Peptides against a protein of PDB entry 6B4E. Designs and how they scored, part 35

Target 1, 295 residues: chain A of PDB entry 6B4E
Amino acid sequence: TNFDKISKMFWHYKDKIAQIKQDIVLPIKKADVNVRNLLSRHKRKINPKFGQLTNSNQQLFKIQNELTQLINDTKGDSLAYHWILNFIAKAVVHQAETEVRVKPESALPLGKLTLYLLVQFPELQELFMARLVKKCPFVIGFTCEIDTEKGRQNMGWKRNNENKWEDNTSYDERMGGILSLFAIITRLQLPQEFITTTSHPFPIALSWHILARICNTPLNLITNTHFVILGSWWDAAAVQFLQAYGNQASKLLILIGEELTSRMAEKKYVGAARLRILLEAWQNNNMESFPEMSP

## One batch from the design tools (peptide; aimed at target 1 C215 G246)

Design b2_p18_7_s4 (made by RFdiffusion4, then SolubleMPNN; from b2_p18_7, 6 letters changed)
Fold by OpenDDE base, seed 4:
Structure b2_p18_7_s4 (fold): chain B 295 residues (1-295), chain A 18 residues (1-18)
Amino acid sequence: as target 1 above (295 residues)
Amino acid sequence: SSEVESLLNANPEELLLP
C-alpha cells in the first residue's frame, strides 16, 4: 500500500470540495432568479425522496424515475445541473449518516438508487466521491492521527455550534453508516440497462482496497472506528466479496477479523469485539447478508 | 509474512473470479 498516493487522493477530493463551493455553490447564489427558484423547488422535491425508500424494488424504480425527471429538468443549464447533482451527492451521504446509521439494511435500497444515479448521470461520480471522502475518508482507506484539531477535521469529525466535538459513538456510527452505503454500492451489480454498455463506477475492487489499506495502516493509528466500519462493511458486503474473490477474499477476511483484532486486543475496542463475532459466525457457516428487496 | 504482504498489496482487479 502506497500511503502517499492515498494521501494525494484524499487531498485531491478535499480540493474538489473547495472547487465545488467556488464554481458551483457560490455562483448559483448570484444566478438568475428563475434558476434559483427552479433549483429551490427541485431541492424540495428531491430531498424527501431518499427517505421514501423501502425494501420494495417497485418503490425504488418509482423514485429513480422521479429523480431522473427532476434532474433532467436542469440539464438545459450546466451550472444548475451540476448544482442539483452536488445537492444529491450531499443528500445521499446525509441519508447514510442518519438513516443507515440506525438501520444498516436501509443501505441496500439507498445504494441501488445511488448506483443508478451515478451511472445515469456520470457527472455525479466525482461530486459523490468528493463528498464521501470529506465525510468518511475510510472509503479510500485514508487514516491520519486524530490527536490534533486538523487531524480530526480531516477524518470527518464534526463540531457542534458550541465548538464541541461529537461523541465517539456518534462519530463511529456516522462513519459506519457512510461506509455501509459505499460498501453496498461496490458490491451491487449494474442495472440491466447499463450492464453491457457501462463499467461499474465504484466496483468491488474498492472494497478490497478499503480492507487491505486498513490492514496496512500503522497500528498506532488504528482506532475503534476502524473496527466499527469494518463491521459495517462486513454486514454490507462480505457475502458478495467472498463470491467475487473466493479464497483470496477469505484470506483477507481472516486478516481483518482475526489478525487485526488480535493485534489490537489490549485496547478492548467494542468494534473489534463485534468484528470477531462476525468472523466466528462466518466460521460456523452462518454469514448473514442484508435481506434482498421485494419485487 | 511474505504471503500476507503479497495479498495486501495485490491488485484486486486481477484477483476477481471469472
Scores: peptide ipSAE 0.641, ipTM 0.960, DockQ to the pose 0.953
OpenDDE base, seeds 1, 2, 3, 5: peptide ipSAE 0.640, 0.640, 0.640, 0.640; ipTM 0.960, 0.960, 0.960, 0.960

Design b2_p18_8_s1 (made by RFdiffusion4, then SolubleMPNN; its pose is not in this set)
Fold by OpenDDE base, seed 2:
Structure b2_p18_8_s1 (fold): chain B 295 residues (1-295), chain A 18 residues (1-18)
Amino acid sequence: as target 1 above (295 residues)
Amino acid sequence: SLNAPITDLDPEKIPPPA
């Protein structure tokens, strides 16, 4: 088990978040008033775009073009450009936490939009990944204990104004939403205009890492949330994962669906029960994927 | 051990495409 590598990656992105605050967020507050006004206007125009997504590719392309123009308007100022990309990274993850958690199929249009932006604006990649890891460490297969305040914080748990931790259901749903988005991104093909000239920034191999790293996690650290996010991943990417890796993929799906659930059966995790149902559906040749978007 | 992972798979080694 390569816990050192995973931990190193986790802390790399934690440090990146701190760096973003120091190098992007704070400096913009001291920027020229015209720049601040520009960014304020663009923020207001960009934010609603994510909620305008539907199951229509036509609508997706429209929003892609609109966002591209808005982002390009900031390229004359490097700080402004990075600020707007960081804003987008936050907004996308927030959309996953709020909409995808309650409507998982919405991950598909959101994922397509996000992948397009990640390719079109490469500087978004590190900003987005840092935000993902901060909010949902499961995206890189990181797990730590949650019996301490620091451990819970590291795993993305939130506290309210009364310093009370969020309830388990809220946490599970948020993690599931974020993981669904990431899973979708990893299994999407690049748009036709990029497929021959650009490598996928977050390829299906990252899904392999998630599953394999969870399987390598000490059992005493496995929680209901692990099974919830595995179920979310399954709905989002299992079909494409099997297509990508064949028998090796099958083996890994059996490990999470059968072996991991069986070893944790005494805990009676609701998420594990759902994952077992997904496994059984697959065994009966009834594995489902999200429907493709309309033209 | 009781808390040992369910596999000894190297998570950093990606298999070849099918």
Scores: peptide ipSAE 0.378, ipTM 0.909, DockQ to the pose 0.320
OpenDDE base, seeds 1, 3, 4, 5: peptide ipSAE 0.230, 0.226, 0.230, 0.251; ipTM 0.871, 0.871, 0.872, 0.878

Design b2_p18_8_s2 (made by RFdiffusion4, then SolubleMPNN; its pose is not in this set)
Fold by OpenDDE base, seed 2:
Structure b2_p18_8_s2 (fold): chain B 295 residues (1-295), chain A 18 residues (1-18)
Amino acid sequence: as target 1 above (295 residues)
Amino acid sequence: ALNAPITDLDPNKIPPPP
């Protein structure tokens, strides 16, 4: 693992967030009133769609079509188009922070929707990844110290209005929710209509990167959150990961489930205990995946 | 870091488990 490259990638996306603000968000405030009104209407129509997802593929396809139409309505104005995609990127990540954190299986329909949009609208890819990295640097295997304010900010910690940091449980749950979504996206197959014409924008190899980079992280930087997000990843993608990489996947699962947990045993992390349970379930041929969606 | 470094570039270059 080249941590310098990971750091460069992290800061690239941090810079991208600043660029999005400067080039997309701020300029739209000065745009024509008709454009601003259009975007306001579309925002109101788009936002509830993510909460309308169920375990039904039929419902998913309906929402996909509705969102596609709404996004296409903005293509006549490049700034409006990029603004609406940035809004969607934020909304998807927010849904992961709020819904997926409490109902992990909801990551599947959300991930399918997101993957569809990422393929249909390629400009969404950089906007979405920038938002993911800002909110949850674990998606690229980035870790830094959290004993400083800047370190905590870099790792996606929030402060309230009283400048108090969020509690550890809230942070862990948010990170787990976001990572669950990303893990699902990496293990999903492209829709049938895209398989032969398009490469997967966030393939299963990115899950490999997450696990490998965490395993290579200095142990003094490993926290309970690392184990929580590994557990979230496991529930979301471990089955498909094993299918993709076979024996090599098994080695990596053993490294996170056995070796990493053992090295950190003195810390008695709750997340590590859960990951150990997941390892043991797999060893007993009881590895589970999220149920497939209904037609 | 764990004792056995893992490459994040090529899944086929993972060393054998310890």
Scores: peptide ipSAE 0.112, ipTM 0.803, DockQ to the pose 0.374
OpenDDE base, seeds 1, 3, 4, 5: peptide ipSAE 0.032, 0.023, 0.023, 0.031; ipTM 0.691, 0.670, 0.668, 0.731

Design b2_p18_8_s3 (made by RFdiffusion4, then SolubleMPNN; its pose is not in this set)
Fold by OpenDDE base, seed 5:
Structure b2_p18_8_s3 (fold): chain B 295 residues (1-295), chain A 18 residues (1-18)
Amino acid sequence: as target 1 above (295 residues)
Amino acid sequence: SLNAPITELNPEEIPPPP
């Protein structure tokens, strides 16, 4: 693993976030009143749609169509178009932080919606990835020390209005929620309408990168959060990961479930204990996946 | 059957062909 390359990717996306603020978010505040009114109305219509997802494909398709229309209405103005996509990127990640963290299986409909939008609107891809990396660097296998304020900020830790850090449980749950969404996206097949015309923007190979990079991370940087997000990934994608890579996938699952947890046993991480339970369930032919959506 | 021996914690970053 080339950690310098990973660090460069991390900082690239940090710079992208700053660029988005300067080139998209701030300029729109000075746009004409008609554009601002359009975006305000669209924001109000878009925001509740992510919470309206269910285990129904019919409901998913309805929301996809509604969002597609709303986004298309902005294409006449490049700044407005990029602004609405950036808003969607933020809203999707926020849904992962709030809903997926408490109901992991909700990542499936959210992931399907997100993948559709990423393919339908390619400019969303960089905006979404920048937001993911900012909030959950684990999606690219980036890790740094968290003993400093800057280190915690880089790893996506939040402070409240009183400048207090969030508690460890809240951080772990948020990271798990975001990682669950990303894991689902990587293991989903493209919608039938895109299979022959488009490559998958975030393929299952990115799940391989996450696992491999975490395994290669210096052990002194490994925390309970790493095991929590590995467990979240496992629930979301392990079955499909095994289908994709077969015996090579098995090796990597054993590496995270047995070897990495064993090397960190002295820490008694709760996340590591859960990951061992998942490994044991698999060894007993009881690997579970999220339920499929209803037609 | 879990037939793959793991000898080291250094997996290849590049995924195998699908």
Scores: peptide ipSAE 0.159, ipTM 0.768, DockQ to the pose 0.133
OpenDDE base, seeds 1, 2, 3, 4: peptide ipSAE 0.153, 0.139, 0.149, 0.142; ipTM 0.766, 0.760, 0.763, 0.768

Design b2_p18_8_s4 (made by RFdiffusion4, then SolubleMPNN; its pose is not in this set)
Fold by OpenDDE base, seed 1:
Structure b2_p18_8_s4 (fold): chain B 295 residues (1-295), chain A 18 residues (1-18)
Amino acid sequence: as target 1 above (295 residues)
Amino acid sequence: SLNAPITDLDPEKIPPPP
């Protein structure tokens, strides 16, 4: 693992966030009133759609079509188009932070919707990835120290209105929710209409990178959060990961589930204990996956 | 690296599917 390359990737996306603010978010505030009104209306229509997802493919397809139309309505103005995509990127990640954290299986419909939009609107890909990395650097296997304020900020820790850091449980749950969504996206098949014409924008290989990079992370930087997000990843993608890479996948699962947890045993991390349970379940031929969506 | 005792995998090289 080349951690310098990972760091460069991390900072690339941090810079992208700053660029988005400067080139998209701020300029729209000075745009024509009609454009601002259009975007305000579209924002209000788009935002609730993510919460309207269920375990129904029929409902998913309905929402996909509605969002596609709403996004297409903005294509006549490049700035408006990019603004709405950036809004969607933020909204999807926010949904992962709030809903997926408490109901991990909700990552499946959200992930399917997101993957569809990522393929349908390629400009969303960089916007979405930048938001993911900002909020949850674990999606690219980035880790830094959290002993400093800057380190905590880099790792996506939030402060409340009183400048108090969020509690560890809240942080762990948010990271788990975001990582669950990303893991789901990496293991989903492309929608049927795109399979023959488009490459997967965030393929299962990115899951490989997450696991491998965490396994190679200096142990002094490993926290409970690492185990929490690995557990979240496991629930979301382990079955499909094994299908994709077979014995090589198995080796990585053993590395995270047995070796990494063993090396950190002295810390008595709750996340590590859960990951061991997941490993044991797999070893007993009882690996579970999220239920498939209904028609 | 945690890979050394368990596997010969290069963590940045994705193996081909089986």
Scores: peptide ipSAE 0.048, ipTM 0.735, DockQ to the pose 0.397
OpenDDE base, seeds 2, 3, 4, 5: peptide ipSAE 0.043, 0.047, 0.044, 0.047; ipTM 0.646, 0.663, 0.625, 0.645; seed 3 fails the geometry check

## One batch from the design tools (peptide; aimed at target 1 K251)

Design b2_p19_1 (made by RFdiffusion4)
Pose (drawn by RFdiffusion4):
Structure b2_p19_1 (pose): chain A 295 residues (1-295), chain P 19 residues (1-19)
Amino acid sequence: as target 1 above (295 residues)
Amino acid sequence: MEYIEEDVASVDEEIEELF
């Protein structure tokens, strides 16, 4: 892995976040009354819909249809359309760092909803990817030091209610939840409406890049967070990763489960212990996936 | 998306280099 290229990719998405603020978010303050009213009303209607998802496919379709109508209502104004898509991208990532953090299997219905929106509204793709990379750089394998304040900001750290950094557990759980959503998306087939006509925008090869880049990361930059997001990724996508790459995926899963954990054993990272348990469960023919969605 | 397309095109090469 050429980590200079990974850094260039990271800063490309960081620049995109700045461009979104300059060209989408700030100009909306100057939009006409009809646009402001529509966006104010629609953002209220959109916000709770992500938490209304359940394990039921029928409920997923209902929410998809409700959101499709609300988004289509904004298409008459390109700026309002891009603003509501940016709002949705932020809301989905927030849902991942909150609900998916507590209930990892809720990444499955949220991932299906997000993938549907990503192909129904393709302008969402770049907005969503930039948001993921800003909030969880592990999705592209970016890692930097966190000894400095700027490094902590680069890696997606947050502060609590007194300018202190959130504890390591809170950060690790957020990163797992966000990366779990992206891992679901990379292993989902497109919905039937699009599977016959469209290329998957974030395919399974992006999961290969996450694993390979963590395994190629200098060991002095590895933390408990790398093991936690690999464990979250495993729960969300390891079965389909093997279906895609076979013996090559097996070699990579062994590398992360046996070798990466062994080389960092003195750190006694909690996430490394769980990743070893996941490796042993697979070796005992008991690899699990999230239960498929109910009717 | 440029980086997405580049990452998808480089998987076979990365497998050969990694293993």

Design b2_p19_1_s1 (made by RFdiffusion4, then SolubleMPNN; from b2_p19_1, 7 letters changed)
Fold by OpenDDE base, seed 3:
Structure b2_p19_1_s1 (fold): chain B 295 residues (1-295), chain A 19 residues (1-19)
Amino acid sequence: as target 1 above (295 residues)
Amino acid sequence: MEDIEEIVNSVEEDIKKLF
């Protein structure tokens, strides 16, 4: 693992967030009133759709079609188009922070929707990844110290209006929700209509990078959150990861489930205890996956 | 005990060979 490259990638996306603000978000505030009105209306129509997802493929396809039309309505203006995609990127991550956090299996329909949009609108990919890295650096296996304010900010910690950091449980759950979504995306197959014409924008190899990079992270930087997000990843993608990489996948699962947890046993992390339970379930041939969606 | 880093690096190299 080359951590210098990971750091460069992390800061690339931080710069991208700043660029998005300067080149997309701020300019729209000065755009023509008709454009601003269009985007305001579309924002209001788009935002609730992510919460309307269910375990139904029929409902998923309906929402996909509706979002596609709404996004296409903005293509006549490049700035408007990029603005609406950036809004969608933010909304998807927000849904992961709120809904997936409390109902991890909801990552499946959300991930399917997101993957569809990422393929249908390629310009969404950099916007989405930038938002993911900003909110949850674990998606690229980035970790830094959290003993400083800047370190906590870099790792996606939030402060309230009183400048108080969020509690550990809230942070862990948010990170778990976001990571669950990303894990799902990496393990999903492309929709049939795209398989022959498009490569997967965030393939299962990115899950490999997450696990490997966490395993190579200096132990003094490993926290309960690392184990929480590994558990979230496990629930979301472990079955498909094993299918993709076979014995090599098994080695990584053992590394995170047994070796990493053992090395950190003195910390008595709750997330590590859960990860051990997942490992034991797998060893007993009881590895579970999220329920499949209905027709 | 083999260092986790060495094991992970070995696994990564093995995966590279598969592609």
Scores: peptide ipSAE 0.031, ipTM 0.693, DockQ to the pose 0.094
OpenDDE base, seeds 1, 2, 4, 5: peptide ipSAE 0.019, 0.019, 0.020, 0.018; ipTM 0.631, 0.636, 0.642, 0.623

Design b2_p19_1_s2 (made by RFdiffusion4, then SolubleMPNN; from b2_p19_1, 8 letters changed)
Fold by OpenDDE base, seed 1:
Structure b2_p19_1_s2 (fold): chain B 295 residues (1-295), chain A 19 residues (1-19)
Amino acid sequence: as target 1 above (295 residues)
Amino acid sequence: MEDIEEIVSSVEEDWKKLF
């Protein structure tokens, strides 16, 4: 694992967030009133659609079509188009932080919708990845110390209005929710209409990178959160990961489930205990995946 | 993107050094 490369990638996306604010978000506030009104209407129509997802493919396809139309309505103005895509990127991540954290299986319809949009609108890819890395650096296997304020900020910790850090449970759950969404995206197949014409924007290999990079992370930087997000990843993608990489996947699952948890046993991390349970379930041929969506 | 075999080897080598 090249940690310098990972660090450079992390800071690339941090810079991208700053660029998005300067080049997309702020300029729209000063744009023509007609453009601002259009985007305001579209925002109000788009935002509730993520919460309207169910375990139904029919409902998914309906929402896909509605969002596609709404996004296409903005293509006549490049700034408006990029603004609406950035809004969608934020909304999807927010949905992961709020809904997926409490109902992990909801990552499946959300992930399918997101993957469709990422392929249909390629400009969304960089905007979405930047938002993911800002909110949950674990998606690229980045870890830094959290003993400093800057370290906590880099790892996606939030402060409330009183400048107090969020509690550990809230942070763990948010990171788990975001990572679940990303894990789902990496293990999904492209929609049938794109499978022969487009490469997967965030393929299963990115899940491999997450696991391998965490395994290679210095032990003094490993926290309960690492085990929580590994557990979230496991629920979301372990079955498909094993299907993709076979024996090599098994080796890596054993490394995170057995070796990493054993090395950190003295910490008595609750997330590590859960990951051990997942490993044991797999060893007993009881590995589970999220239920498939209905027609 | 790195070859899967290369990634696996890297992880194994790093763990041998750390433990």
Scores: peptide ipSAE 0.029, ipTM 0.690, DockQ to the pose 0.126
OpenDDE base, seeds 2, 3, 4, 5: peptide ipSAE 0.025, 0.025, 0.023, 0.024; ipTM 0.679, 0.683, 0.635, 0.687; seed 5 fails the geometry check

Design b2_p19_1_s3 (made by RFdiffusion4, then SolubleMPNN; from b2_p19_1, 6 letters changed)
Fold by OpenDDE base, seed 3:
Structure b2_p19_1_s3 (fold): chain B 295 residues (1-295), chain A 19 residues (1-19)
Amino acid sequence: as target 1 above (295 residues)
Amino acid sequence: MEFIEEIVASVEEDIKKLF
């Protein structure tokens, strides 16, 4: 693991967020009134769609089609198009922070929708990754110290209006929700219409990177959150990860589930205890995956 | 830490060879 490279990637996406604000978000405020009105209407139509997802593929396809049409309506203006995609990127991550956080299996329909949109609208990919890294740098295996305000900010900690940090449980759950979504995306197959024409934008190898980079992270930087998000990842993608990488996947699962947890045993992290339970379940041939969606 | 790093690096290299 090259941590310098990871850091550079992290800061690249931080810069990307700043660039998005400067070049997309702020300029729209000064755009033609018709464009602003269009985007306002579309925003209102798009926003509820993510909450309308169910375990039904039929419902998923309906929403995919509706969103596709709404996004296509903006393509006549490049700035409007990028603005709506950035809005979608933010909305998807927000859905992970709120809904997936409390119902991890909801990551599956959300992930399917997101993957479809990422392929259908390639310009969404950088916008989405930038938002992910900003909110949950664990998605690229980035970790820094959180003993400073800047460190906490870099790791995606939020402050409220009173400048108080969110509690540890809220942070852990929020990170888990976002990571669950990302993990699902990495393990999903492309929609049938894209399999022969497009490469997967966020392939299963990115899950490998997450696990490997966390394993190589200096132990003094490992927190309960690392184990929480590893557990979230496990629920979301471990079965498919094993299918993809076989024995090598097994080695990495043992590293996170046994070795990393053992090295951190003195800390008595709750997330680590859960990860050990997941490891033990797997060792007993009882590894679970999210249920498949209905037709 | 060093042990994990070595093992992870080895596994990563193995994966690179497989794909």
Scores: peptide ipSAE 0.035, ipTM 0.703, DockQ to the pose 0.102
OpenDDE base, seeds 1, 2, 4, 5: peptide ipSAE 0.023, 0.023, 0.025, 0.024; ipTM 0.642, 0.645, 0.635, 0.647; seeds 1, 2, 4, 5 fail the geometry check

Design b2_p19_1_s4 (made by RFdiffusion4, then SolubleMPNN; from b2_p19_1, 7 letters changed)
Fold by OpenDDE base, seed 1:
Structure b2_p19_1_s4 (fold): chain B 295 residues (1-295), chain A 19 residues (1-19)
Amino acid sequence: as target 1 above (295 residues)
Amino acid sequence: MEDIEEIVSSVEEDIKNLF
């Protein structure tokens, strides 16, 4: 694990967020009234679509088509197009923070929708990754100290209107929700129509890096959140990860489930206890995955 | 994405450097 490289990536996406605000979000406020009206209408139509997802592929395809049309309507204006994609990136991550947080299996339809959009609209990829890294640096295996205000901010901690930090449970659950979505995306196959023409934008190798980088993280930086997100990842992608990397995957799962949890046993992290339960279930040939979507 | 390509290419390195 090259931690300098990871840090460079982290700051690249932090800078990208600042750039998006300056070059996309702020300028649209001064755009032509017709453009602003178009985007306002599209925003209102797009926003509820993510909540309309079910465990139905038919419903997924309907929403995919509707969103595709709405996005295509903005292509005549580059700024409008990038603004709507940035809005979608934010909305998807928000859905992970709210819905996937409480219902992890909802990551599957959301992930399928997101992957489709990422392939259909390549400009969404950098916008989405920047938003993910800002909200949940764990998606690239980045960790820093959280003993400072800046450290907490870098790790995606939020403050409320009273300038109080969110509670640990809320933070853990939000990080788990976001990572579940990302894990699902990494383990999904491309839609059939894209397999021969496009490479996967966020392949399963990114899941490997999440696990490996966490394993190599200095123990003094490991928190309950690390174990929570590992558990979330496990539920979302462990089966497919084992299929992809075989024996090497098994070794890495043992490292996180047994070795890392053992090294941190004195902390009595609830997330670590859950991860041990997942390991034990796997050892007893009872590894579960999210249910597949219906036709 | 360039950053993603770099991540993918480092899988073998991560295998060798675990713990």
Scores: peptide ipSAE 0.025, ipTM 0.650, DockQ to the pose 0.743
OpenDDE base, seeds 2, 3, 4, 5: peptide ipSAE 0.021, 0.022, 0.022, 0.021; ipTM 0.645, 0.657, 0.650, 0.637

Design b2_p19_2 (made by RFdiffusion4)
Pose (drawn by RFdiffusion4):
Structure b2_p19_2 (pose): chain A 295 residues (1-295), chain P 19 residues (1-19)
Amino acid sequence: as target 1 above (295 residues)
Amino acid sequence: MDYIEEDVEEVEEEIEELF
């Protein structure tokens, strides 16, 4: 892995976040009353819909249809359309760092909803990817030091209600939840309405890049967070990763489960212990996936 | 997206280099 190229990719998405603020978010303050009214009303209607998802496919379709109508209502104005897509991208990532953090299997319905929106509204793709990378750089394998305040900010750390950094547990759980959503998206087949005509925008090869880049990361930059996101990724995508790459995926899963954990054993990272348990469960022919969605 | 396309195109090469 050429980590200079990974850094260039990271800063490309950081620049995209700045461009979104300059060209989408700030100009909306100057939009006409019809646009402001529509966006104010629609953002209220959109916000709770992500939490209304359940394990039921019928409920997923209902929410997809409701959101499709609301988004289509904004298409008459390119700025309003891009603003509501940016709002949705932020809301989906927030849902991943809250609900998916507490209930990891909720990443499956949320991933299906997000993937559907990503192909129904393709302008969402760049907005969503930039948001993921800003909030969880591990999705592209970016890692930097967090001894400095700027390094903390680069790696997606947040502060609590007194300018102190959130505790390590809170950060690790957030990163797992965000990366779990992206891991579900990479291993999902497109919905039937698009599977016959469209290339998957975030395919399974992106999961290979995450694993390979963590395994190639200098060991002095590895933290408990790397093991936590790998465990979250495993729960969401290891079965399909093996279906895609076979013996090569097996070699990579062994590398992360046996070798990466062993080389960092003195740190006694909690996430490394769980990743070893996942490796042993697979070796005992008991690899799990989230239960498929109910009707 | 260029980076996504590039990652998808270089995945087989990266597998040979890794193993």

